# Peptides against a protein of PDB entry 5HB3, part 121

Target 1, 150 residues: chain A of PDB entry 5HB3
Amino acid sequence: RQMQDRCMSEYNQRIRNAPEGSIDPFRMACYKIIGRCDLSNRSLDGLQTDVNDWIWLQFNLARETDRSLELAGESYGLAELQASIREIGLKHFPKTAAEDTNGSFGMFFYLQILAGMFEQAIAYLYPFSYVDAVHFAIALTYYGLLRPVD

## One batch from the design tools (peptide; made by RFdiffusion4, then SolubleMPNN)

Design b1_p26_8_s4 (from b1_p26_8, 11 letters changed)
Fold by OpenDDE base, seed 2:
Parts: sequence; C-alpha cells; structure tokens
Structure b1_p26_8_s4 (fold): chain B 150 residues (1-150), chain A 26 residues (1-26)
Amino acid sequence: as target 1 above (150 residues)
Amino acid sequence: MNLLVGDASYWLEKAREKIEEWGRLA
C-alpha cells in the first residue's frame, strides 16, 4: 500500500511537472505495472512495443483487487478486460469471413480465449474455420472450460 | 498500434498452447 501510494504520487508528479520528453518511458511503465497508476491508459507511450507486449500488458493490468482500496478510475479487472476485448473486436476485427483479409480473426479469437470468453470465442471462430472451432470446442470441453449446452 | 500481426495459424497455435497449459494446471 505504501509503495503504491509512492508510485502514484511520483507518477502524478512526473506527468504534471516533468518537461515533455524528459520522462523515461520505462519508468512510467514501471509505475503503471507495479504501482497500478493510470490504469485507464493501458498503452505505453514512447516504448516500441509489439502486439504481444500489448496483450501482456492488458492481462497484467487486469487484476481483481479489492475495489474498496482502488479509486473508481483505477479499477481494472477481468470484467473490464472482457468489455475492452469486446469493444476492440467490434472496432478492429473482422465480423465475418468475408471481411477477413489477413487472418486477424485468429488474434481476436486468441484474445477471447485469454480473457476466458470461451463460448464467444468458439462462436466467433466457427464461421472463419469450422474445423478449428470444433477442435477448440472439444479441447475446452475436455478441460472443463466449456460447458456443452445440452 | 498495428494489432494485425501474424496469420491466423500463428494465433490459433498460441491459443492451443494456452489452453493446454491451463489444462495441465487444472
């Protein structure tokens, strides 16, 4: 708690008072990840990150903490992550096989799987790849992650 | 951020690996 408070204080001070370009993006990333500062902004400005880094960050920041200890603006749990993924899917990923040009449906499927959105993931994948959807459904069922609707 | 990296097979394989990982832990 004390460390988080210190991180938050330093983060806020640097954002407000530091000259533009003087902020070490790695340090800011540390404040965000360790200190859970400014969770509403889940991007690391100034860092060369790839999609894997982005994915890692989203899921790392998505922690179920006691909401009583977090400011409303700093709460980011699984539900919020799932909501974000749904939103991203609607905006940036193909909705139908006809819209797919580069196989990006796979990435959205992966994001849904990571977020525990198994039913939605299978439903999404099905029109893109029937065979893969069935295989994943079987696997998820085998591990008890997907409940077959009788 | 160009989120459109990799082909479908790449992501599907990653998904498979993750599910298998969870399965081993469960």
Scores: peptide ipSAE 0.500, ipTM 0.883, DockQ to the pose 0.781
Fold by OpenDDE base, seed 5:
Parts: structure tokens; sequence; C-alpha cells
Structure b1_p26_8_s4 (fold): chain B 150 residues (1-150), chain A 26 residues (1-26)
């Protein structure tokens, strides 16, 4: 808690008072990750990151913590992450096989799997790849993660 | 951020690996 408080204090102080361009983006990233500062902005400004880094960050920030312990009044858990994934899906990923040009449906499927949205993931994948959807459904059922509707 | 990286097979394989990992932990 003390470390988190210190991180938040430093983060807020720097973001408000530091001259433009003087802030070390890596330091700010550390404050965000360790101190969980400004969770509404789940990006690392000033840093070049790839999609894997982005995915890692989303799930790292999506911690199930007691909201009472979060000093910033911002909570970001699995439910919020799932909502974000849904929103991203609606904006940036193909909705039908006809809209798919680069196979990006696979990435959205992966994001849904990571977020535990198994039923939605299978339903989404089905029109793109029937065979893969069936195989994943079987696997998820085998591990007790998917309950087939009779 | 450009989220459009990799082909479908790449991501499907990653999903498979993750599910198998969870299966080993269960």
Amino acid sequence: as target 1 above (150 residues)
Amino acid sequence: MNLLVGDASYWLEKAREKIEEWGRLA
C-alpha cells in the first residue's frame, strides 16, 4: 500500500507539474503498472509497444482487487476487461467472414479466450472456421470451461 | 494502436496453447 501510494503521488505530481517532454515514459509506465495509476488509460504513452505488449498490459492491469483498497477510486477487473474486449471487437474486428480480409478474426477469438469469454468466442469463430470452432468447443468442454447447450 | 498483427492460424495456435496450459493446471 505504501508503495502504491507513493507511485500514485509521484505519477500525479509528474503528470501535472512536469514540463512537456521532460517525463520519462518508462518511469510513467512503471507507475502505471506497479502503482495502478490512471487505469482508465490502459496505454503506455510515449512507448512503442506491439500487440503482445498491449495484451500483457491489459491483463496485468485487470486485477481482481478489493475496490476498497484502490486509492484512485478506479477499479479495473475482469468484468471491465471483458467489456473492453467487446467494445474493441465491435470497432476493430470483422463481424462476418465476408468482412475478413487478413485473418484478424483469430486475434479477437484469442482475446475472448484469454478473457474467459468461451461461449462468445466459439460463437464468434464458428462462421469463420467451422472445423476450428468445433475443435475448440470440444477442448473447452473437456476441461470443463464450456457447457454445451443441449 | 494497430491490433492487426498475424494471421488467423497464429492466433488460433496461441489460443490452443493457452487452453492446454489451463488444462494442465486444472
Scores: peptide ipSAE 0.499, ipTM 0.885, DockQ to the pose 0.785
Fold by OpenDDE base, seed 1:
Structure b1_p26_8_s4 (fold): chain B 150 residues (1-150), chain A 26 residues (1-26)
Amino acid sequence: as target 1 above (150 residues)
Amino acid sequence: MNLLVGDASYWLEKAREKIEEWGRLA
């Protein structure tokens, strides 16, 4: 708790008081990841990251914490992550096979799987790749992650 | 950040690996 409090304090101080261009993006990233500062902004500005780094960050920040322990009243858990993924899907990923130009549907499928949105993931994948959707449905059912429709 | 990384097969394979990993841990 003390470390988190310190991180929050330093993060806030730097955001408010740091001279223009003086903010070390790596330090700010550390505060965000370790101190869970400013969870509403889940990007690492000033850092060159790839999509895998972004995915990693989203899931590391999405921790189920007791809201009573969060100082700033900011919570970011699995539910919020799932909501974010839904929004990203609506904005940035193809909704139909006809809209797919580069195979990005696979990434959105992957994000949904990571977030435990198994039913939605299978439903999404189905029009893009029937065979793959069926195979994944079987696998998820086998492991008890997908509930079969009665 | 460009989230539109192509190659569906890559992502599908990653998903497969993750599910199998979870299945082994379950």
Scores: peptide ipSAE 0.496, ipTM 0.883, DockQ to the pose 0.792
Fold by OpenDDE base, seed 4:
Structure b1_p26_8_s4 (fold): chain B 150 residues (1-150), chain A 26 residues (1-26)
Amino acid sequence: as target 1 above (150 residues)
Amino acid sequence: MNLLVGDASYWLEKAREKIEEWGRLA
């Protein structure tokens, strides 16, 4: 808690008072990742990040920590992550095979799998690739991650 | 940020690897 408070203080001070372009984006990233500062903004501005970095960040920020140790309004757990993934899906990923132009449906499927949204992931994948959806459903069921509806 | 990097096969393979990883840990 003390470390988090200190990180938050430094983070806020730098955001408010530092001249534009003078802030080390890596330092700011450290405050965000380690100090869990400003979790409402889950982007790393000023850093050249790829999709994998973005994915890594989202899941690292989505920690099931003791909420009592987090600052008010800075809780970000699995439920919030899943909600974010749903929103991202609605905005940035194809809804149907006809909308898919570059195979990006696979990425959204992957995000859903990472977030533990197994039923939704399979349901989403099914119209894009029936065979893959079935194979994944079997695998997820085998490992007890997908519960078949009796 | 271009969220549309990679083809479907790339992401499906990553998903497979992750599920298999979890399976080995279960």
Scores: peptide ipSAE 0.498, ipTM 0.884, DockQ to the pose 0.789

## One batch from the design tools (peptide; made by RFdiffusion4, then SolubleMPNN)

Design b1_p27_1_s1 (from b1_p27_1, 9 letters changed)
Fold by OpenDDE base, seed 2:
Structure b1_p27_1_s1 (fold): chain B 150 residues (1-150), chain A 27 residues (1-27)
Amino acid sequence: as target 1 above (150 residues)
Amino acid sequence: SEPTAEQIEEMHKLGKEWLEELRKLFE
């Protein structure tokens, strides 16, 4: 909490005194991760990040917190993350098996699973790989993460 | 926030790799 407060204080001072984009990207990352500042921008522009870094960031920033309790006045939770994943899927991943060329559907399936979108993930995977979808459906059902179909 | 173009490309690549590994688990 003390560190978060300090980050927020520094962020507020710097954002007021520094032109946009002038803050060191690593420092900005710290403000985002620790201080939860400017959660609307989660790309960490100016840093060379890979997909794993991106995923890590999205999930770490997604916290179930009451907006009233957040110092930043911004809330970013699982629902927002799931919405982001949906948007990414719609824009950047194949919607049908006919659109798939390199098995990229697997990544979107994976992202949905990570985001707890189990039913949607299975439904998405089904037209690409029936066998895989069934296997995962069974597994998810076994662990109580997917409701069995009657 | 959306991933960068490079990240999207990497996602496609990793998706293929991940799918291959996944299939190996069910062989």
Scores: peptide ipSAE 0.283, ipTM 0.839, DockQ to the pose 0.592
Fold by OpenDDE base, seed 5:
Structure b1_p27_1_s1 (fold): chain B 150 residues (1-150), chain A 27 residues (1-27)
Amino acid sequence: as target 1 above (150 residues)
Amino acid sequence: SEPTAEQIEEMHKLGKEWLEELRKLFE
């Protein structure tokens, strides 16, 4: 918490006093991750990041449990993450089997699973791969993550 | 925030690979 307070304080000071884009990208990343500053922009400007980095960042910024305890005026939790994932799916992933050209639906399925969107994930996967969807449905049910069909 | 175009492209590639690995687990 002390570190977060410091990051937030420094961020506010620097944003106010420094030209845009003049802050060191790594320092900015620290302000973002630790200080949770400017969560409306969940990218790390000035840093080269891959998809894994992006995923990691989104999940680390999503703090459902501690949302109410955050010192930052901005909040970002699981619900917001799930909304983001849904939006990404709508924009960038196939919606039907006919639209799929390279099996990319698998990644969107994976993202939904990671985000705890189990029912949606299974429903999404089903038209692409019936067998896989059934297998995952069984597995998720076994672990108590998916409700059995009545 | 949305992933970059490059990240999206990578997602597509990784998705294919991941799916293949996943299917192997259920064989």
Scores: peptide ipSAE 0.283, ipTM 0.838, DockQ to the pose 0.599
Fold by OpenDDE base, seed 1:
Structure b1_p27_1_s1 (fold): chain B 150 residues (1-150), chain A 27 residues (1-27)
Amino acid sequence: as target 1 above (150 residues)
Amino acid sequence: SEPTAEQIEEMHKLGKEWLEELRKLFE
């Protein structure tokens, strides 16, 4: 809490006193991750990051906190992350087997699993790979992660 | 926020590799 408060304080001071976009990228990353500042922009501008870094960042920023205690007017939790992943899927991943480019659907399936979107992940995978979808459905059901059908 | 074009391309490549590895586990 003390570290977070310090980061927020420093961020607010710097934003008021510095031109937009003039903050050091590494310092900005600290303000975002620790201080949860400016969560509307979940990219690290000025830093070269790979896909693993991007995934790591999204999940670390997606924290369920008591919104009533947050000093920042911005909130970003699991629900927002899931919505973001859904949008990414619609824009950048195949919707049907005919649109698939060499198994690219696998990554979107993976992202949905990581975000706890198990039912949606299985439903998405099924038309691309029946065998894989069935195997994962069995596994997820065994661990109590997949809801029974009504 | 959305991933960059380069990150999306990398996701597609990783997805293929990951899926192939998973299929081997279920053989």
Scores: peptide ipSAE 0.278, ipTM 0.836, DockQ to the pose 0.588
Fold by OpenDDE base, seed 4:
Structure b1_p27_1_s1 (fold): chain B 150 residues (1-150), chain A 27 residues (1-27)
Amino acid sequence: as target 1 above (150 residues)
Amino acid sequence: SEPTAEQIEEMHKLGKEWLEELRKLFE
C-alpha cells in the first residue's frame, strides 16, 4: 500500500510537471502496474512490447479490488478486461469461418478463455472447429468452468 | 486499450501455432 501510494503520488506529480512523453517508459509501466495509475492507457507507449507482454499486462492490471479501498479513481477489473477482449475480437478477429484465413480464431478463443469467457469462447470456436469446440467444452465442463447445457 | 497492429499480426500467427498444438493434444 505504501508503495502504491508513493507511485500514485509520484505519478501525479510527474504528470503535472513533466512534458508529455518525458517520463521513462519503464517508470510509467511501474506506475501503471504497481500504482495503478492511468489505467485507461495500457499500451505502454515507448516500449517494444510483444503479444505476450500485452496479454500479461492486461491480466495483471485487471484486479478485483474493493471499490472502497481503491485509491485509483479508475477501476479496471475482470469485467473491463472482458469488455476489451470483446472489442478486440470484433475488430481484429474473424467472425465467421469464411473470414478465417490462417486459424487466427484460435488466438481469440484463447484470449476469451484466459478472460474467463468460457461460454462465449466455445460458442465462438464452434463454427470454426467443431471438433475443437467439443473437446474444449468437455474439458471445461469437467473442470467446472462451463455450465452444462440442459 | 487495444493491441498494436503488430501485436495483432503476431496474435494471428500465434493463434495458428497454438491451434496446431492443441490439435496435437487431442489426436
Scores: peptide ipSAE 0.285, ipTM 0.837, DockQ to the pose 0.609

Design b1_p27_1_s2 (from b1_p27_1, 10 letters changed)
Fold by OpenDDE base, seed 1:
Structure b1_p27_1_s2 (fold): chain B 150 residues (1-150), chain A 27 residues (1-27)
Amino acid sequence: as target 1 above (150 residues)
Amino acid sequence: SEPTEKQIEEMHKLGEKKLEELRKLFY
């Protein structure tokens, strides 16, 4: 918490006193990750990041904490992350097997699984790979992640 | 917030790999 407070303090000081866009992108990343500053922008535009970096960032910024306890006054939780993933899926991933290229559906399935969207993930996977969908459904049920009857 | 166009393209290329990773995890 002390580190978070210091990050917030430094961020506020720099954002007020420094020219816009002059803050080091790496430092900005630290302010976002540690200080929870300006969570509306989760892209780190000043850094060259790959897909793995993007995924890591989204999930690390998501918190299940009381919004009133956030120092930055901003909240980004699992619900918001799940909503974002849904939107990404609708915009950028295939909806049918005919639209799929090189198994791209697997990535959206992966993102949904990471976000705990298990029922939706299985439903999405089913038309692309029946066998996989059934196997994953059985596995998820075994691990208590799917509730088939409840 | 959404990934960049370049990141989306990379996502499409990594789909099979990620699916295989999940198979190894759950099977």
Scores: peptide ipSAE 0.548, ipTM 0.944, DockQ to the pose 0.869
Fold by OpenDDE base, seed 3:
Structure b1_p27_1_s2 (fold): chain B 150 residues (1-150), chain A 27 residues (1-27)
Amino acid sequence: as target 1 above (150 residues)
Amino acid sequence: SEPTEKQIEEMHKLGEKKLEELRKLFY
């Protein structure tokens, strides 16, 4: 916590006094990851990050904690992550098999699964791959992650 | 926060790979 407090303090001082984008990207990353500062921006634009880095960052920044217990001033949890993934899907991923290119739908399915959006993930996958959707539905049900059909 | 355009492009390319990873995990 001492480190977090220091990061937050430094961040607050710098963000108030520094021009936009003037903070070193690596330092900014540290402030975000350790200090949980400015979690509204989770892209790390100043760093050349790949998709894996992006995914890692999203899930590491997302904390499933009670907001009342959150040490940081900003709260970013699973719900916010799920909302973000939903928006990304709507904007960037195919909605029908006809729109799919080279299995792109798989990534959005993957993101939804990681985020615990199991029902939505299966529903999304079904029109692209019936076989996979059925298998995953069975598996998820087995693990208690998907509600059985009533 | 949204992924960068480059990251989105990479996402499209990795879809099948990620799906396969999930198959290995759940099947």
Scores: peptide ipSAE 0.551, ipTM 0.945, DockQ to the pose 0.855
Fold by OpenDDE base, seed 4:
Structure b1_p27_1_s2 (fold): chain B 150 residues (1-150), chain A 27 residues (1-27)
Amino acid sequence: as target 1 above (150 residues)
Amino acid sequence: SEPTEKQIEEMHKLGEKKLEELRKLFY
């Protein structure tokens, strides 16, 4: 709590006094992760992060908290993450098997699974890999993560 | 936030790997 408050305070101070982009990228990362500052920008451009970093960041920044209890005043929860993933999927991933390149559909399926979008994930996977879709559907159902199929 | 173009390209390359990782967990 104290660290978060400090991060927010420092961030606000620096944003007011420093030119845009002048803040050290590592420090910015700390402000985002700990202080939840400027959650609208989750790319960390200055750090040249890879895809794993991006994935890690998105999911670690996602919090399920009451808006009234959010210290930073910025809400970024599971719903927002899911919305983001949907948009990424629509924009960047194949929609049909014919559009797939090197199994890229697997990544979008992976992202949806991580985000708890199980029904959508299975529905998406089905036309690409029937076998996988069935297996995952069974597994997810077993774990209580997917509604029973008629 | 959307991933960078480079990250998107990497996502496409890692798709099969990620799917395989999930298979190992659920199969």
Scores: peptide ipSAE 0.549, ipTM 0.944, DockQ to the pose 0.881
Fold by OpenDDE base, seed 2:
Structure b1_p27_1_s2 (fold): chain B 150 residues (1-150), chain A 27 residues (1-27)
Amino acid sequence: as target 1 above (150 residues)
Amino acid sequence: SEPTEKQIEEMHKLGEKKLEELRKLFY
């Protein structure tokens, strides 16, 4: 709480006094991660981030809390993350097995699983790998994360 | 926010690896 409040205070002060893009990227990252500042922009421009960094950031910034209970100035929840993952899938991942050339479907499946989109994840995986889809469906059902097929 | 073009390319390359990671958890 103390660090978050300080980060928010500093961010508000700096954003008012500093030109756009002049804040150190690492400092900006701290404001986003600790202070949850400017959550509408989660790209961390200026940092050499890879896919793992991107994934880590998206999922760590997403909080499953009511907006009224959010201590940060901005809110970013699971619903927004799930919507983002859906859009990424629609734009950048294969929709059919014929479109997949390098197993990229696995990444979109992975993202959906991390985002708690279990039903959609299994449905997506099924045409690419029947065996995997069945195994994951059984496991997810066992843990109460997937509804059994009727 | 959408991933960068570079990150998207990396996503395509890591698909099989990520699927295997999940197999280790659920198989």
Scores: peptide ipSAE 0.551, ipTM 0.945, DockQ to the pose 0.909

Design b1_p27_1_s3 (from b1_p27_1, 8 letters changed)
Fold by OpenDDE base, seed 3:
Structure b1_p27_1_s3 (fold): chain B 150 residues (1-150), chain A 27 residues (1-27)
Amino acid sequence: as target 1 above (150 residues)
Amino acid sequence: SEPTAEQIEEMHKLGKEKLEELRKLFR
């Protein structure tokens, strides 16, 4: 916690005093990951990262924390992550099989599963792959992760 | 924070792979 506090302090000082973009990207990454600084921007600007890195970062930064312990605007939990995933899906992923390109729907399904959006994930997958949707539905139900059908 | 355009393109390419990974996990 002391390290985190120190990181936060340093970050705040630097962001106030340093020109925009002057902070080393790796240092910025440390402030973000370790210090949880500026979680409103969950990208590592200045670093070339692949999709796996992006996924890792999003889920690593998403924490269930008491908002009372965090600065206003620095809270980022599962709900916020889920909202982000929904938005990404709406903007960038196919809605129907006809729109799909090379199985891209699989990625959005993957993201939803990781984010715990199980019902939505199954519903999304169904029109693309009936077999997979049924398979995952059964599995998720078995593990108690999918609500029973009414 | 949205992924970059390049990351989105990569997401589209990795869809099949990720689906297969999940199939293995939930077999």
Scores: peptide ipSAE 0.537, ipTM 0.943, DockQ to the pose 0.882
Fold by OpenDDE base, seed 1:
Structure b1_p27_1_s3 (fold): chain B 150 residues (1-150), chain A 27 residues (1-27)
Amino acid sequence: as target 1 above (150 residues)
Amino acid sequence: SEPTAEQIEEMHKLGKEKLEELRKLFR
């Protein structure tokens, strides 16, 4: 908590006093991750990141917090992450097998699984790979992650 | 925020790999 408060204080001070874009990108990343500052921008401007870095960042920034206790007024939780993943899927991933290129559907399935969107993930996977969808559905049900059907 | 165009392209390329990783996890 003390570290977070310090990061927030430093961030606010630097944003107000330093020229825009002059803050070191790595320091900015620390303010975002630790201080929860400016969560509306999760791209880490000034840093070249790969897909794995992007995934890591999205999930680390997504936290279930009591909004009433957040002084910064900015919240980014699991619900927001799930919404973001859904939008990314709708915009950038294949919707049918005919649209699929080199198994790209697997990545969107992966993102949905990581985000706990199990029912949606299985439904999405089914038209691309029946065998995989059934396999994962059975496994997820066994672990109590997929709701039983009456 | 959305991933960059380059990141999206990389996501498409990694689809098979990620699916295989999940197959191993849920074996």
Scores: peptide ipSAE 0.530, ipTM 0.942, DockQ to the pose 0.886
Fold by OpenDDE base, seed 4:
Structure b1_p27_1_s3 (fold): chain B 150 residues (1-150), chain A 27 residues (1-27)
Amino acid sequence: as target 1 above (150 residues)
Amino acid sequence: SEPTAEQIEEMHKLGKEKLEELRKLFR
């Protein structure tokens, strides 16, 4: 909490006093991750991040916290993450097997699974890979993460 | 927020890998 408070304080100070983009990208990352500052911009500008970094960041920034207790002025939880994943899927991933290139559907399936969008993930995967969809459906059901099939 | 164009391209390339990772996890 102390670190978070400090990060927020410093962030607020710097954002008011520093030109846009003048803050050290690594410091900015700390402000976002620890201080939860400016979570509306979850891209780390100035840092060369790969997909794994992006995924890591998105899921680590997502928190389930009571709004009343959250120090950050912005709320970013699982629901917001899921919404983001959904939008990414709609915009950037194949919707049909015919649109798929090099198994790209697997990534969107992966993201949905990580985000707890299990029913949607299975439904999405089904037209691309029936075998995989059934396999994962069985597994998810076993773990109580998917509703039993009728 | 959305990933960069480069990240999106990389996502497409990693689809098979990620699917395989999940297959292993749910064996």
Scores: peptide ipSAE 0.539, ipTM 0.943, DockQ to the pose 0.898
Fold by OpenDDE base, seed 2:
Structure b1_p27_1_s3 (fold): chain B 150 residues (1-150), chain A 27 residues (1-27)
Amino acid sequence: as target 1 above (150 residues)
Amino acid sequence: SEPTAEQIEEMHKLGKEKLEELRKLFR
C-alpha cells in the first residue's frame, strides 16, 4: 500500500511536470502495473511488446474487486476486460469458418477463456471445431465453469 | 486498449498454438 501510494504520488507529479513523451517507458509501465496509474491507456507506448505481453498486461491490470476499494482511484475490472475482448473479437476475428485463416479463431477462443467468457467461448468455437467445442464444454462443465446443456 | 496492428497480425498466426495449449490444459 505504501509503495502504491508513492507510485501514485510520483506519477501525478511527473505527468504534470514532465514534457509529453519524456517519461521513460519502463518507468511508465511500473506506474501502471504497481501504481495502477492511468489505466485507461494499457498499450505501453514506447515499448515493443508482442501478443503475449499484451495479453499479460490486460489480465494483470484487471481487478475483480469492487472499484470503490481500489487504492489508486482508477478501476479496471473483469467486466471492462470482457467488454474489450468482445470488441476485439467483433473487429478482428473470423465470425464463420469460411472467414478463418490459419486457425485464427483459436486466439479469440483463447482470449475468451482467459477472460472467463466460457459460454461465449464455446458458442464461438463450435462452428469452427465441433470436436474441440464438445471437449472443452465437457471439461468446463466438470469444473463448474459452464452450465450443462439441456 | 486495443492491440496494435502488429499484435493483431500476430494473433492471427498464434491461434493454433493457443488452441493446442488449451487442449493440453483441459485434457
Scores: peptide ipSAE 0.540, ipTM 0.943, DockQ to the pose 0.892

